Peptides against a protein of PDB entry 5OK6. Designs and how they scored, part 56

Target 1, 215 residues: chain A of PDB entry 5OK6
Amino acid sequence: ELPGLDSQWRQIENGESGRERPLRAGESWFLVEKHWYKQWEAYVQGGDQDSSTFPGCINNATLFQDEINWRLKEGLVEGEDYVLLPAAAWHYLVSWYGLEHGQPPIERKVIELPNIQKVEVYPVELLLVRHNDLGKSHTVQFSHTDSIGLVLRTARERFLVEPQEDTRLWAKNSEGSLDRLYDTHITVLDAALETGQLIIMETRKKDGTWPSAQL

## One batch from the design tools (peptide; aimed at target 1 N132 P211)

Design b2_p28_1_s2 (made by RFdiffusion4, then SolubleMPNN; from b2_p28_1, 18 letters changed)
Fold by OpenDDE base, seed 1:
Structure b2_p28_1_s2 (fold): chain B 215 residues (1-215), chain A 28 residues (1-28)
Amino acid sequence: as target 1 above (215 residues)
Amino acid sequence: SEKEEKEKKEKEEEKKKIEELLAKNSAA
């Protein structure tokens, strides 16, 4: 049963789990399409439950680039294209109105950056390859706060690299040159890695030499 | 410093070598 309109407004806007809630690292937040959210605001502020302003099911279709991978469109802006809701508020809205059939929720994590907490709407999608088989790629998402060490471990896992094999990473930059990721303790953000960037894993030879060093 | 110039040169040479390696592997 739908709660009273004033109760809905209080739970979503002014509640302990409302939109204005402080961000906390590791918490899940959800995107809601702005037009739907504005229609909901108008409905609950109108005071008439039978109003023609009823928002219907949550529909995030305009936020998606495709309905296959459910990737977000690039360049979406908070407050213009979408609003962010904490998990509890999102789950209330979904329980009251439903979500459009077949659409996944757009869940994102709060990350801690050096000076601020932010909902990471766009994690970094890296294209992982091996130096000797550039035709086989793995696209993997990383947080900007993830270490290069995690990228390296993930690449090793995806390529089934044995624990005794030594590996290192190279990033292809915008100029098409390769930058070696020497420090594995820095973040994806500190390394300035971007979505769609090619990351090459070089595997050390059994003779203890690097493939690149033998040229 | 001479050490920094040497390290820079070694990194530039290593960068060139990996680029050459990938160019060879992409042509194969």
Scores: peptide ipSAE 0.406, ipTM 0.862, DockQ to the pose 0.147
OpenDDE base, seeds 2, 3, 4, 5: peptide ipSAE 0.371, 0.029, 0.175, 0.376; ipTM 0.845, 0.483, 0.701, 0.846

Design b2_p28_1_s3 (made by RFdiffusion4, then SolubleMPNN; from b2_p28_1, 14 letters changed)
Fold by OpenDDE base, seed 3:
Structure b2_p28_1_s3 (fold): chain B 215 residues (1-215), chain A 28 residues (1-28)
Amino acid sequence: as target 1 above (215 residues)
Amino acid sequence: MEEEERAREEEERRREEIERLLAENSAA
């Protein structure tokens, strides 16, 4: 049931779970397309439930690059292209208006960075490959707060590396050279890894030598 | 006061750097 317009406004904008509430690490927030949100604002501020300003169902189509992988378009800007809502507010809007059929919610996490909380709208997509088969990549998303150790573990899992096999990572830099990721305790952010960056997992040979030592 | 101010400026610079990195990784 659609609540009163004033109640909607209070719940989404001014409530304890409203748009302006403080970010908390680990919480889920959701993107809402800006035009729809503005239409909703106009509707609830107009005070007439029978108004032609009814926003209809939430439609985030313009935020997606594709409807296959549901990737976001690059360069979306908060406040211009979308608004961020906490999970409670999002679920209220979806309950009241619905979400366009077939569209997934655009859920993102609040991450804790040094002296800042942010909704991580764009996680880092890394291209994971094996040193011996650079043509077979696995694209995997990581948080900027994820450790290089997690990237390594993920690569090992994706490539079905046996527990007894030793592995290490290399990042291909912008110059085309390979930088070894020595410290597995630093974050993806600290390592300055970027979306689309090639990460090469090297597996130690049975003879105890590394393949890269022969290059 | 000068040390606290410098610390705040460094913190803000670090914040801005992080925000830039997060925005740059918007390249899907």
Scores: peptide ipSAE 0.236, ipTM 0.737, DockQ to the pose 0.020
OpenDDE base, seeds 1, 2, 4, 5: peptide ipSAE 0.198, 0.205, 0.205, 0.198; ipTM 0.719, 0.723, 0.722, 0.718

Design b2_p28_2 (made by RFdiffusion4)
Pose (drawn by RFdiffusion4):
Structure b2_p28_2 (pose): chain A 215 residues (1-215), chain P 28 residues (1-28)
Amino acid sequence: as target 1 above (215 residues)
Amino acid sequence: APAPVVIEAAPEELDPNHEDATEFVEEF
């Protein structure tokens, strides 16, 4: 059952429960298409529960590239294309109005940057492959703030690399050559990795030689 | 720290031919 209009407003907009919730690293926020949010706002501010301004179910279809991979469209601007809600507010809105059938939520995380916290709406999507098959990829989203060491550990887990196997990473650049990802302590941002980039994990041979020594 | 999100997963299996560099050397 729907809460009253003022109750909905307080839950979604105010304090710890709503849009005013402070940004804390690691917390989840969700994207809501702006037109739907403005319609909800007009409804809850209008004083009439029976109004035709009732927004209906949340539908973020215009925010997605397609329904095959459900990727968020690039180039979206907060306040123009979408509004961010903390996880609780999103949960409440979905429980009240529903979410379009078959459509996934758009969940993003808060990250720490040198002097600010922000929701990372566009993490870096990397294609992780082993050197022997460059077409067999695990597509994984990493934060700009994740380390290269985390990228390596993730690649190892995704491909079930055994503990005794030694592995290291390369990145295929826009010129079609390879840049060695030497330092596992630096971040994806420091390494200047971009969405869609192929990350190649090579495995050391039993004799101690590396496949890349042949390049 | 949050774990990475896997968008598309290749079939997970043990690779007996992981030391084969043929395709890699040809490409680079």

Design b2_p28_2_s1 (made by RFdiffusion4, then SolubleMPNN; from b2_p28_2, 12 letters changed)
Fold by OpenDDE base, seed 5:
Structure b2_p28_2_s1 (fold): chain B 215 residues (1-215), chain A 28 residues (1-28)
Amino acid sequence: as target 1 above (215 residues)
Amino acid sequence: MPAPVVLEEAERRRDPNIYDASEFVAAF
C-alpha cells in the first residue's frame, strides 16, 4: 500500500536521511531517471492520490545505452538526467511504485577523493589483455580509488595466472605507446587511466627475461 | 592523499565481459 502523499515526500526528500542527506563513503546510492522523479514530485505535491499525475513504475530506460550489459549512457548529468537517492529512499520508492520489469537498479558507491566525496556514477572500465594474446580482452570495472595493485591482482585472477608467475602492467596511452605502471600503490585516478583504455599484463618468461626487453 | 575507501568487490564490480581487442595495434 502507498503511504500518504505527505509521508512519501518527507521520507524521500528530507535533508537528514533522504535525497539531500550528506554523502558518506562506502554507502550505496541509486540513480532515478529525472522525468519520472519530477512526475512523482508533482504527484505527491498535488495532494490528490487519485490524480492523473500518478507516476507509475520507475523506468530508467533512457539512462541505459543497452539492455544486455545495462551500461549507462555517457555524459549523463546529475540534476538534468537523473537524481541520486540513498539506498533507503530508493527501496521505499521501489516498494511503493515498482521498477520496470527486467530493469536492474542502478546502484553506485560513494567514494572519497582528495577533498571531496561523490557518488561514482562512472567507474573506470579497463580492457585487460595478455601481452601474447591481444585479441582477447576482459572488460573489468574499477573505482578511481582502486590501486594499480588491485588492477594487477584482478588481471592475474581473470587470466588464471599461477602464483609463482611474475607479471607487470602496461597502459596504452593516447599516442599509441605503452606506459609502464611501475608504482602499484598509486590509484587508477593517479595513473590517469580512462574507460576503454587497454591495459596489457606482461608475464615474465621462464628464462627470467621480460618479453618487452626485446622491443 | 587520503587512503581510498574500502568497497566490497561484489557490490562495486560488474561481471567481466570478454571483447575482441584485435583492433588495437600491438607494441609487442
Scores: peptide ipSAE 0.025, ipTM 0.441, DockQ to the pose 0.092
OpenDDE base, seeds 1, 2, 3, 4: peptide ipSAE 0.033, 0.024, 0.022, 0.021; ipTM 0.530, 0.421, 0.458, 0.396; seeds 1, 2, 3, 4 fail the geometry check

Design b2_p28_2_s2 (made by RFdiffusion4, then SolubleMPNN; from b2_p28_2, 11 letters changed)
Fold by OpenDDE base, seed 2:
Structure b2_p28_2_s2 (fold): chain B 215 residues (1-215), chain A 28 residues (1-28)
Amino acid sequence: as target 1 above (215 residues)
Amino acid sequence: RPAPVVLEEAPKEVDPDIYDASAFVAEF
């Protein structure tokens, strides 16, 4: 059942679960397409439930590149293209109005950066490959706050590397050269890794030599 | 900064696995 308009407004805007509440690292937030959200604001602020301003189901279609992979369009701007809602507020709106049939929620995490909390709308998509088979990539999403150690573990898992096999990472840089990711404790952000960047997992040979040592 | 490993055009004596990697990186 749809709550009273004033109750909706208080719950979404001004409540403990409101859109302006402080960000906390690890929390889930959701994107809502800006036009729909503005229509909802107009509806609940109008004070008439029988008004022609009823927003209908949440529809984020304009935020997606495609309806197959449900990837976000690049360059979306908070406050212009979408609004961010905390999980509780999102779930209320979905409960009240519904979500467009077949459309997934756009869930994102709050990350902790050195001086700020931010909803990470665009995690880093890396292309993971083996040094001896560059044509077979696994695209994997990482947070900017994830360690290079996590990237390495993920690559090992995706490529079914045995625990006794020694591996290391290289990143293809903008100059076309390979940069060794020596420090596994630094973050994806610290390493300045970018979406679409090729990350090469090198596996140590049984003789104890590295393939790249022959370059 | 560690020096970027330039995957040079693999000399004929380079391991085939490295050659393919080098060729791929050299094309891009």
Scores: peptide ipSAE 0.037, ipTM 0.480, DockQ to the pose 0.069
OpenDDE base, seeds 1, 3, 4, 5: peptide ipSAE 0.036, 0.026, 0.032, 0.037; ipTM 0.491, 0.414, 0.431, 0.468; seed 5 fails the geometry check

Design b2_p28_2_s3 (made by RFdiffusion4, then SolubleMPNN; from b2_p28_2, 13 letters changed)
Fold by OpenDDE base, seed 3:
Structure b2_p28_2_s3 (fold): chain B 215 residues (1-215), chain A 28 residues (1-28)
Amino acid sequence: as target 1 above (215 residues)
Amino acid sequence: MPAPVVLEEAEKQVDPDIYDASQFVAEF
């Protein structure tokens, strides 16, 4: 059953689950298309449940670049293109109005940067490859706060590297050179890795030599 | 308990910090 309009407003805007609540690292937040959200605001503020201002189901179609991979468009701006809702508020709106058929929810995580919490709308998509097969890539999303060690473990898992095999990472830089990712404890952010960047996993030879040491 | 095989500290061969990606692609 749909709550009263004032109850909806209080729950989504000003409640403990409201959009203005403090961000907490690791929490899930959801994107809602701005025009839909503004239509909802107008509906609940209008005080007439039977009004022509009913927002209908949540439709985030304009936020997606494609309906195959459900990638977001680049350059979306909070407050202009979308609003961010905490998981509880999102689930309430979906329960009340529905989500457009076939559309996935746009879930994002709160990350902690040195001086700020933010919703990470654009995680880093890395192209993982093996040194000996550059034609076979795995695109994997990482948080800016994920360690290079996690990237390495993920690459090992995707390429089915045996536990006893030694591996290391190289990043292809903007100049077309390869920078070795020596420190596995730094973050993706600290390593300045970017979306679409090629990350090469090198596997140590059985003779104990590295393939790159022969270059 | 079998002694942990101390993986010999493979001499840190001073691998160059930067490789040309073109060399990397050509020789891998």
Scores: peptide ipSAE 0.039, ipTM 0.576, DockQ to the pose 0.056
OpenDDE base, seeds 1, 2, 4, 5: peptide ipSAE 0.026, 0.027, 0.019, 0.023; ipTM 0.539, 0.536, 0.369, 0.392; seed 4 fails the geometry check

Design b2_p28_2_s4 (made by RFdiffusion4, then SolubleMPNN; from b2_p28_2, 11 letters changed)
Fold by OpenDDE base, seed 1:
Structure b2_p28_2_s4 (fold): chain B 215 residues (1-215), chain A 28 residues (1-28)
Amino acid sequence: as target 1 above (215 residues)
Amino acid sequence: MPAPVVLEEAPREVDPDIYDASEFVAAF
């Protein structure tokens, strides 16, 4: 059952608990397509529950580039293409209006950056490969706040590297050269890694030498 | 438990910071 229009407005738009609430690191927020949200606003502000302005089911179709992987279009802008809602507000709207059949929710996390919290709408997708088999890749998502150490561990796990095997990472830069990722304590952001970037995991030889040392 | 990434604390060899990707790929 739909709550009263005023109740809907207060619950979703309330600056303390709704759309305008402060961000907290680790919280889940959800994207809502802007036109749907504006129609909802018009509906609840109109004061007539039977109005022709009824928004219907939430439909985020225009935010997706495909309906297979449900990847977001690039370059979407908050306030122009979508609105961000806290998890509670999102779940209320879904319960009241429904979500378009087959569409997944667009859930994102709040991350802590220096001096700011931000909803990470676009996590970094890295292309992980082994030095000796560049044709076999794993695309893995990372937060900008994840460490290079986590990237390395993830690569080792994906490629089933044995614990006794030593590995290290290289990143292909924009110039086409490979940069050695020496410091595993810095973040993906600090290392300036970007979506689509190739990350090569080098495995140390049994003789204790690195393959790259032959260059 | 994630396998402990044994980070070699001191790389014995001074690796160059940058390689040409083509040379790197060709070497492997």
Scores: peptide ipSAE 0.024, ipTM 0.479, DockQ to the pose 0.057
OpenDDE base, seeds 2, 3, 4, 5: peptide ipSAE 0.026, 0.024, 0.017, 0.028; ipTM 0.534, 0.440, 0.406, 0.557; seeds 2, 3, 5 fail the geometry check

Design b2_p28_3 (made by RFdiffusion4)
Pose (drawn by RFdiffusion4):
Structure b2_p28_3 (pose): chain A 215 residues (1-215), chain P 28 residues (1-28)
Amino acid sequence: as target 1 above (215 residues)
Amino acid sequence: SALTRDEMLAANQLNLDELQAAFNAADE
């Protein structure tokens, strides 16, 4: 059952429960298509529960590239294309109005940057492959603030690399050549990695030589 | 400037066959 209009307003807009909730690293926020949000706002501020301004189910279809991979469209601007809600507010809105059938939520996380916290709407999607098959990829989203060491550990897990196997990473640049990702302590941002980039994990041979010595 | 994802995917195809062949030879 729907809460009253003022109750909905308080839950979604205010304090710890709503949009005014402070940004804390690691917390989840969700994207809501701006038109739907504005319609909900007009409804809850209008004083009439029976109004035709009732927004209906949340539908974020216009925010997605397609329904094959459900990727968020690039180039979206907060306040123009979408509004961010904390996880609780999103949960409440979905429980009240529903979410378009078959459509995934768009969940993003708060990250820490040198002097600010922000929701990372566009993390870096990397294609992780082993050197022997550059077409067999695990597509994984990493934060700009994740370390290269995390990228390596993730690639190892995704490919079920055994503990005794030694592995290291390369990145295929826009010129089609390889840049060695030497330092596991730096971040994806420091390494200037971009979405869609191919990250190649090579495995050391049993004799101690590396496949890349051949290049 | 940074590439879009589609532009990066297209860029990943550059010299890909030669790179794969080199890796196949290294595993021989």

Design b2_p28_3_s1 (made by RFdiffusion4, then SolubleMPNN; from b2_p28_3, 14 letters changed)
Fold by OpenDDE base, seed 3:
Structure b2_p28_3_s1 (fold): chain B 215 residues (1-215), chain A 28 residues (1-28)
Amino acid sequence: as target 1 above (215 residues)
Amino acid sequence: MKLSYEEQLKANQINLEELQKAFEEAYK
């Protein structure tokens, strides 16, 4: 059931638990299409629950580039295309108005960057492959704050690499050449890895040599 | 210019065959 209009406004815009609450690393926030949110604002500010300004169910369709993978369109801007709500506020709105049938919520995490917290709307999606079978890829999502070590471990797991096998990573750069990811302690952000970028996991040969040594 | 996801996929696909051959040769 819908609470009173003032209660809705206070719940969603409350400085402690609403849209303006401080960001905390690891928390989930949700995207709401801007037009819908503005319509909701008009509705609750209008003071008439029976008004023609009723926003209807939440529909984020315009934020998605496809309804298969539910990938966000590139270049969306906070405050123009969408608003960010903390999990509690999002769940309230969904409970009150519903979410378009079949449409997944757009959940994103707060990440800790140097000196700031940010909702990571666009995590990095990497294409992981093995050096000896580039035709079989695993697309995996990573945070900009994830380490290269995590990328390597993830690749090892996805390709079922045995613990005794030594592996390392290469990134295909924009020029088409390969850059070694030497330091596994730096982040995806530090390594400037981008969505869609090919990451090659190289496995050391039994003779102790690396395949790439012969390139 | 930063490549889009789709552009990167295409770029990767174009070079995969060449890269595959290189690694196969190196792995032997």
Scores: peptide ipSAE 0.214, ipTM 0.804, DockQ to the pose 0.717
OpenDDE base, seeds 1, 2, 4, 5: peptide ipSAE 0.036, 0.056, 0.045, 0.032; ipTM 0.583, 0.605, 0.585, 0.550

Design b2_p28_3_s2 (made by RFdiffusion4, then SolubleMPNN; from b2_p28_3, 10 letters changed)
Fold by OpenDDE base, seed 3:
Structure b2_p28_3_s2 (fold): chain B 215 residues (1-215), chain A 28 residues (1-28)
Amino acid sequence: as target 1 above (215 residues)
Amino acid sequence: APLSREEQLAANQINLEELQAAFQAAYA
């Protein structure tokens, strides 16, 4: 049974646990398509549960560029295309109205940036490759706040690199050259890595030399 | 101190074609 309209409004919109609550790093928030959310607002504000303004199930179809990988369209804007809800509020709405069959929730994390928290709607998708097989990529998502060290560890794991093997990363830049990601302690943001960027993992030779040292 | 991206670029920039050639030569 659906809660009363006023109760729904309080659960979703209140400043303590609802849409307007402060962001906290590491928390999950969820995207809701804007038109659906506005329809819900109209429904609960109308005061008539039997009204024709019933929003139906949550449908985020217009936010996705594809229904295979469920990637978001580029250039979506908060407040125009979607609203962000904390996990509790999202789960309430899903419980009350349902989510369109087959659609995954659009879960995103709050990240800590210098002096601000934000929901990272667009994490960085990197193309990880090995230096000896540039044509076989693994697409992996990273937060802008993830370290280059994490990218390296992830690459090592994906390529089944043995613990005793030394590896390092290169990023293909916009000029078509490779920038060595020397410092593994900086973040993806600090390294200015972008979605679709090629990241090359170089493996040290058994003789102790690097393949790239021949340059 | 952690190296900035700019510092890394200045110190460790290699042409992709040259690097690819080196990689191929290393495992040939």
Scores: peptide ipSAE 0.113, ipTM 0.638, DockQ to the pose 0.155
OpenDDE base, seeds 1, 2, 4, 5: peptide ipSAE 0.029, 0.024, 0.045, 0.030; ipTM 0.564, 0.504, 0.552, 0.520; seed 2 fails the geometry check

Design b2_p28_3_s3 (made by RFdiffusion4, then SolubleMPNN; from b2_p28_3, 13 letters changed)
Fold by OpenDDE base, seed 4:
Structure b2_p28_3_s3 (fold): chain B 215 residues (1-215), chain A 28 residues (1-28)
Amino acid sequence: as target 1 above (215 residues)
Amino acid sequence: MKLSFEEQLEANKINLEELQAAFQRAYE
């Protein structure tokens, strides 16, 4: 059952889990399409539960570029295209109004940058391959704040690399050349890795030599 | 026109010949 309109407003806008609450690193936030949210605001501010302004189910369709992979459109802007809600607020709205059938929630994480916390709406999605089997790839999402070390560990895990095998990463740059990712302590952001970029995991040979050095 | 993500992935792929050439360049 829908709560009272004033209660809805207070819960979503000004509650402990409200839209304006401080961001906390690692927390989940959710995107809500701006038009729907504005319709909801109008509805709850109108004071009439039977109003024609009833927003219906949450519909984020316009935020997606496709209904297959459910990728967000590029260049979406907070406050213009969508609003961000804490997990609790999102779940309240979903419980009250529902989510459009078939649409996944748009969940994103708060990340800690040097001087600011933000919801990372567009994490980096990398194409991971092994040097000796270029035809098999894994697409994996990473935060800009994730270390290259994490990328390497993730690649090892996805390709089921044994612990005793030594591996390192190369990134294919825009010029088509390969840049070694020497420092595993820098972040994805520091390494300037981009969505769709090819990352090649090289595995050291048993004889101690690197395949790349022999080519 | 901006490439779709899928198109970007395809464009960013590398074949063995290209990889070998790229590795060679990396050690020059």
Scores: peptide ipSAE 0.381, ipTM 0.872, DockQ to the pose 0.249
OpenDDE base, seeds 1, 2, 3, 5: peptide ipSAE 0.151, 0.029, 0.129, 0.026; ipTM 0.793, 0.523, 0.771, 0.644

Design b2_p28_3_s4 (made by RFdiffusion4, then SolubleMPNN; from b2_p28_3, 9 letters changed)
Fold by OpenDDE base, seed 2:
Structure b2_p28_3_s4 (fold): chain B 215 residues (1-215), chain A 28 residues (1-28)
Amino acid sequence: as target 1 above (215 residues)
Amino acid sequence: SALSYEEQLAANQINLAELQAAFAAAYQ
């Protein structure tokens, strides 16, 4: 059963779970399609539960590029295309109105940047490959704040690399050449890695030499 | 870079064969 309209408004906009609450690193926030949210606002502000302004189920269809992988469209803008809600607020709305059948929630994390907290709407999707089989890739999502070391560990895990095997990373740059990722302590952001970028994991040979040394 | 995801994927594929050949040769 739906709470009273005033209660809904207070819970979502002005409560401890409100839309305007401060961001904290590591917390989950959710995207809500702007038109639906505006319809909801009109509904609860109207004060009439029987009004024609009932928003129906949450439908984020317009935010998705595809309904297979549920990837977001590029270039979405907060406040224009979507609204960000804290997890508690999102769960309230889903509980009250439902989510369109088959659609996943659009959950994103607050990340800590050097001077600000931000909801990372577009994490970096990297194409991980092995140096000897560039045709077999694993697409893996990383935060801009993740270290290159984490990318390397993830690649090792995905390719089932044994602990005794030594590995390192290369990034294919826009010019088509390879840039070695020497420092594993810097972040994905610091390394300027981008979505869709090819990351090559090189495995050291048994003789102690690197395949790339012969490139 | 200012490349879209799709453009970046396309760019990755352009020299993939050459890169594969180079690494294959180096691995041998």
Scores: peptide ipSAE 0.229, ipTM 0.803, DockQ to the pose 0.754
OpenDDE base, seeds 1, 3, 4, 5: peptide ipSAE 0.030, 0.180, 0.180, 0.086; ipTM 0.569, 0.652, 0.776, 0.615

Design b2_p28_4 (made by RFdiffusion4)
Pose (drawn by RFdiffusion4):
Structure b2_p28_4 (pose): chain A 215 residues (1-215), chain P 28 residues (1-28)
Amino acid sequence: as target 1 above (215 residues)
Amino acid sequence: MTSAELKAALAAAHSAFSSLDYDAYLAS
């Protein structure tokens, strides 16, 4: 059952429960298409539960590239294309109005940057492959603030690399050559990695030589 | 894999780079 209009307003907009909730690293926020949010706002501010301004189910279809991979469209602007809600507010809105059937939520996380916290709406999507098959990829979203060491550990896990196997990473650049990702302590941002980039994990041979020594 | 096979595999493989500007995005 729907809460009253003022109750909905308090839950979604205010304090710890709503949009005013402070940004804390690691917390989840969700994207809501702006038109739908504005319609909900007009409804809850209008004083009439029976109004035709009732927004209906949340539908974020215009925010997705397609329904094959459900990727968020690039180039979206907060306050123009979408509004961010903390996880609780999203949960409440979905429980009240529903979410379009078959459509995934758009969940993003708060990250720490040198002097600010922000929701990372566009993390870096990396294609992780082993050197022997550059077409067999695990597509994984990493934060700009994740370390290269995390990228390596993730690649190892995704490919079920055994503990005794030694592995290291390369990135294929826009010129089609390889840049060695030497330092595992730096971040994806420091390494200037971009979405869609191919990250190649090579495995050391049993004799101690590396496949890349052949290049 | 041989050196030639590795070079051919690298030539055949391509990255799907995004059009996003992450310096401008993280500074916004």

Design b2_p28_4_s1 (made by RFdiffusion4, then SolubleMPNN; from b2_p28_4, 11 letters changed)
Fold by OpenDDE base, seed 5:
Structure b2_p28_4_s1 (fold): chain B 215 residues (1-215), chain A 28 residues (1-28)
Amino acid sequence: as target 1 above (215 residues)
Amino acid sequence: MSAEELRAALAAAKSQLSSIDYEKYLNS
């Protein structure tokens, strides 16, 4: 059974715990397709629980580019294509109306940038490869706030690099050259890494030289 | 954060990295 329409509005649209509450770093927020949300608003504002304006289950299908990996379409805009709800509000709506069968929630994290908190709708997907085996790749998601050190550790783990082996990273840039990621303390954002970018893990040779040293 | 905001943030990045030739690296 649905709560009263006024109760629904207060739970979802309030400024303290609902849609309008402040962002806090590390919290989960969820995307809701804009048309569905507007339909819900019309329903609860109408004051008739039996109204034909009933929104039905949440359906975010139009936000996805595919139903295989459930990737978001590029270029989605908050307030035009979707609204953001904090976890509590999202879970209320799902409990009241349901989510389209088989469709995953679109969960995103609040990240801390130098001067602002933002929901990171588009984390960075990097293509990780080894310098000597480009045929074996791993696509891994990172936050823009993750360090290059984390990218390196992740690459080492995915390629089963032993602790005694020395490794470093190169990023393929748009000009067709490789930029060396020297500083492992800077972030993915600082390094200007983008989704789909090729990241090459170079392993030091047994003789102590690097494969790229002679270039 | 929108795609436009993200692109703007990336454009503001000031990391200076040394570069090598990609094709030479792969064929070395």
Scores: peptide ipSAE 0.119, ipTM 0.716, DockQ to the pose 0.025
OpenDDE base, seeds 1, 2, 3, 4: peptide ipSAE 0.081, 0.021, 0.018, 0.016; ipTM 0.676, 0.425, 0.402, 0.447; seed 3 fails the geometry check

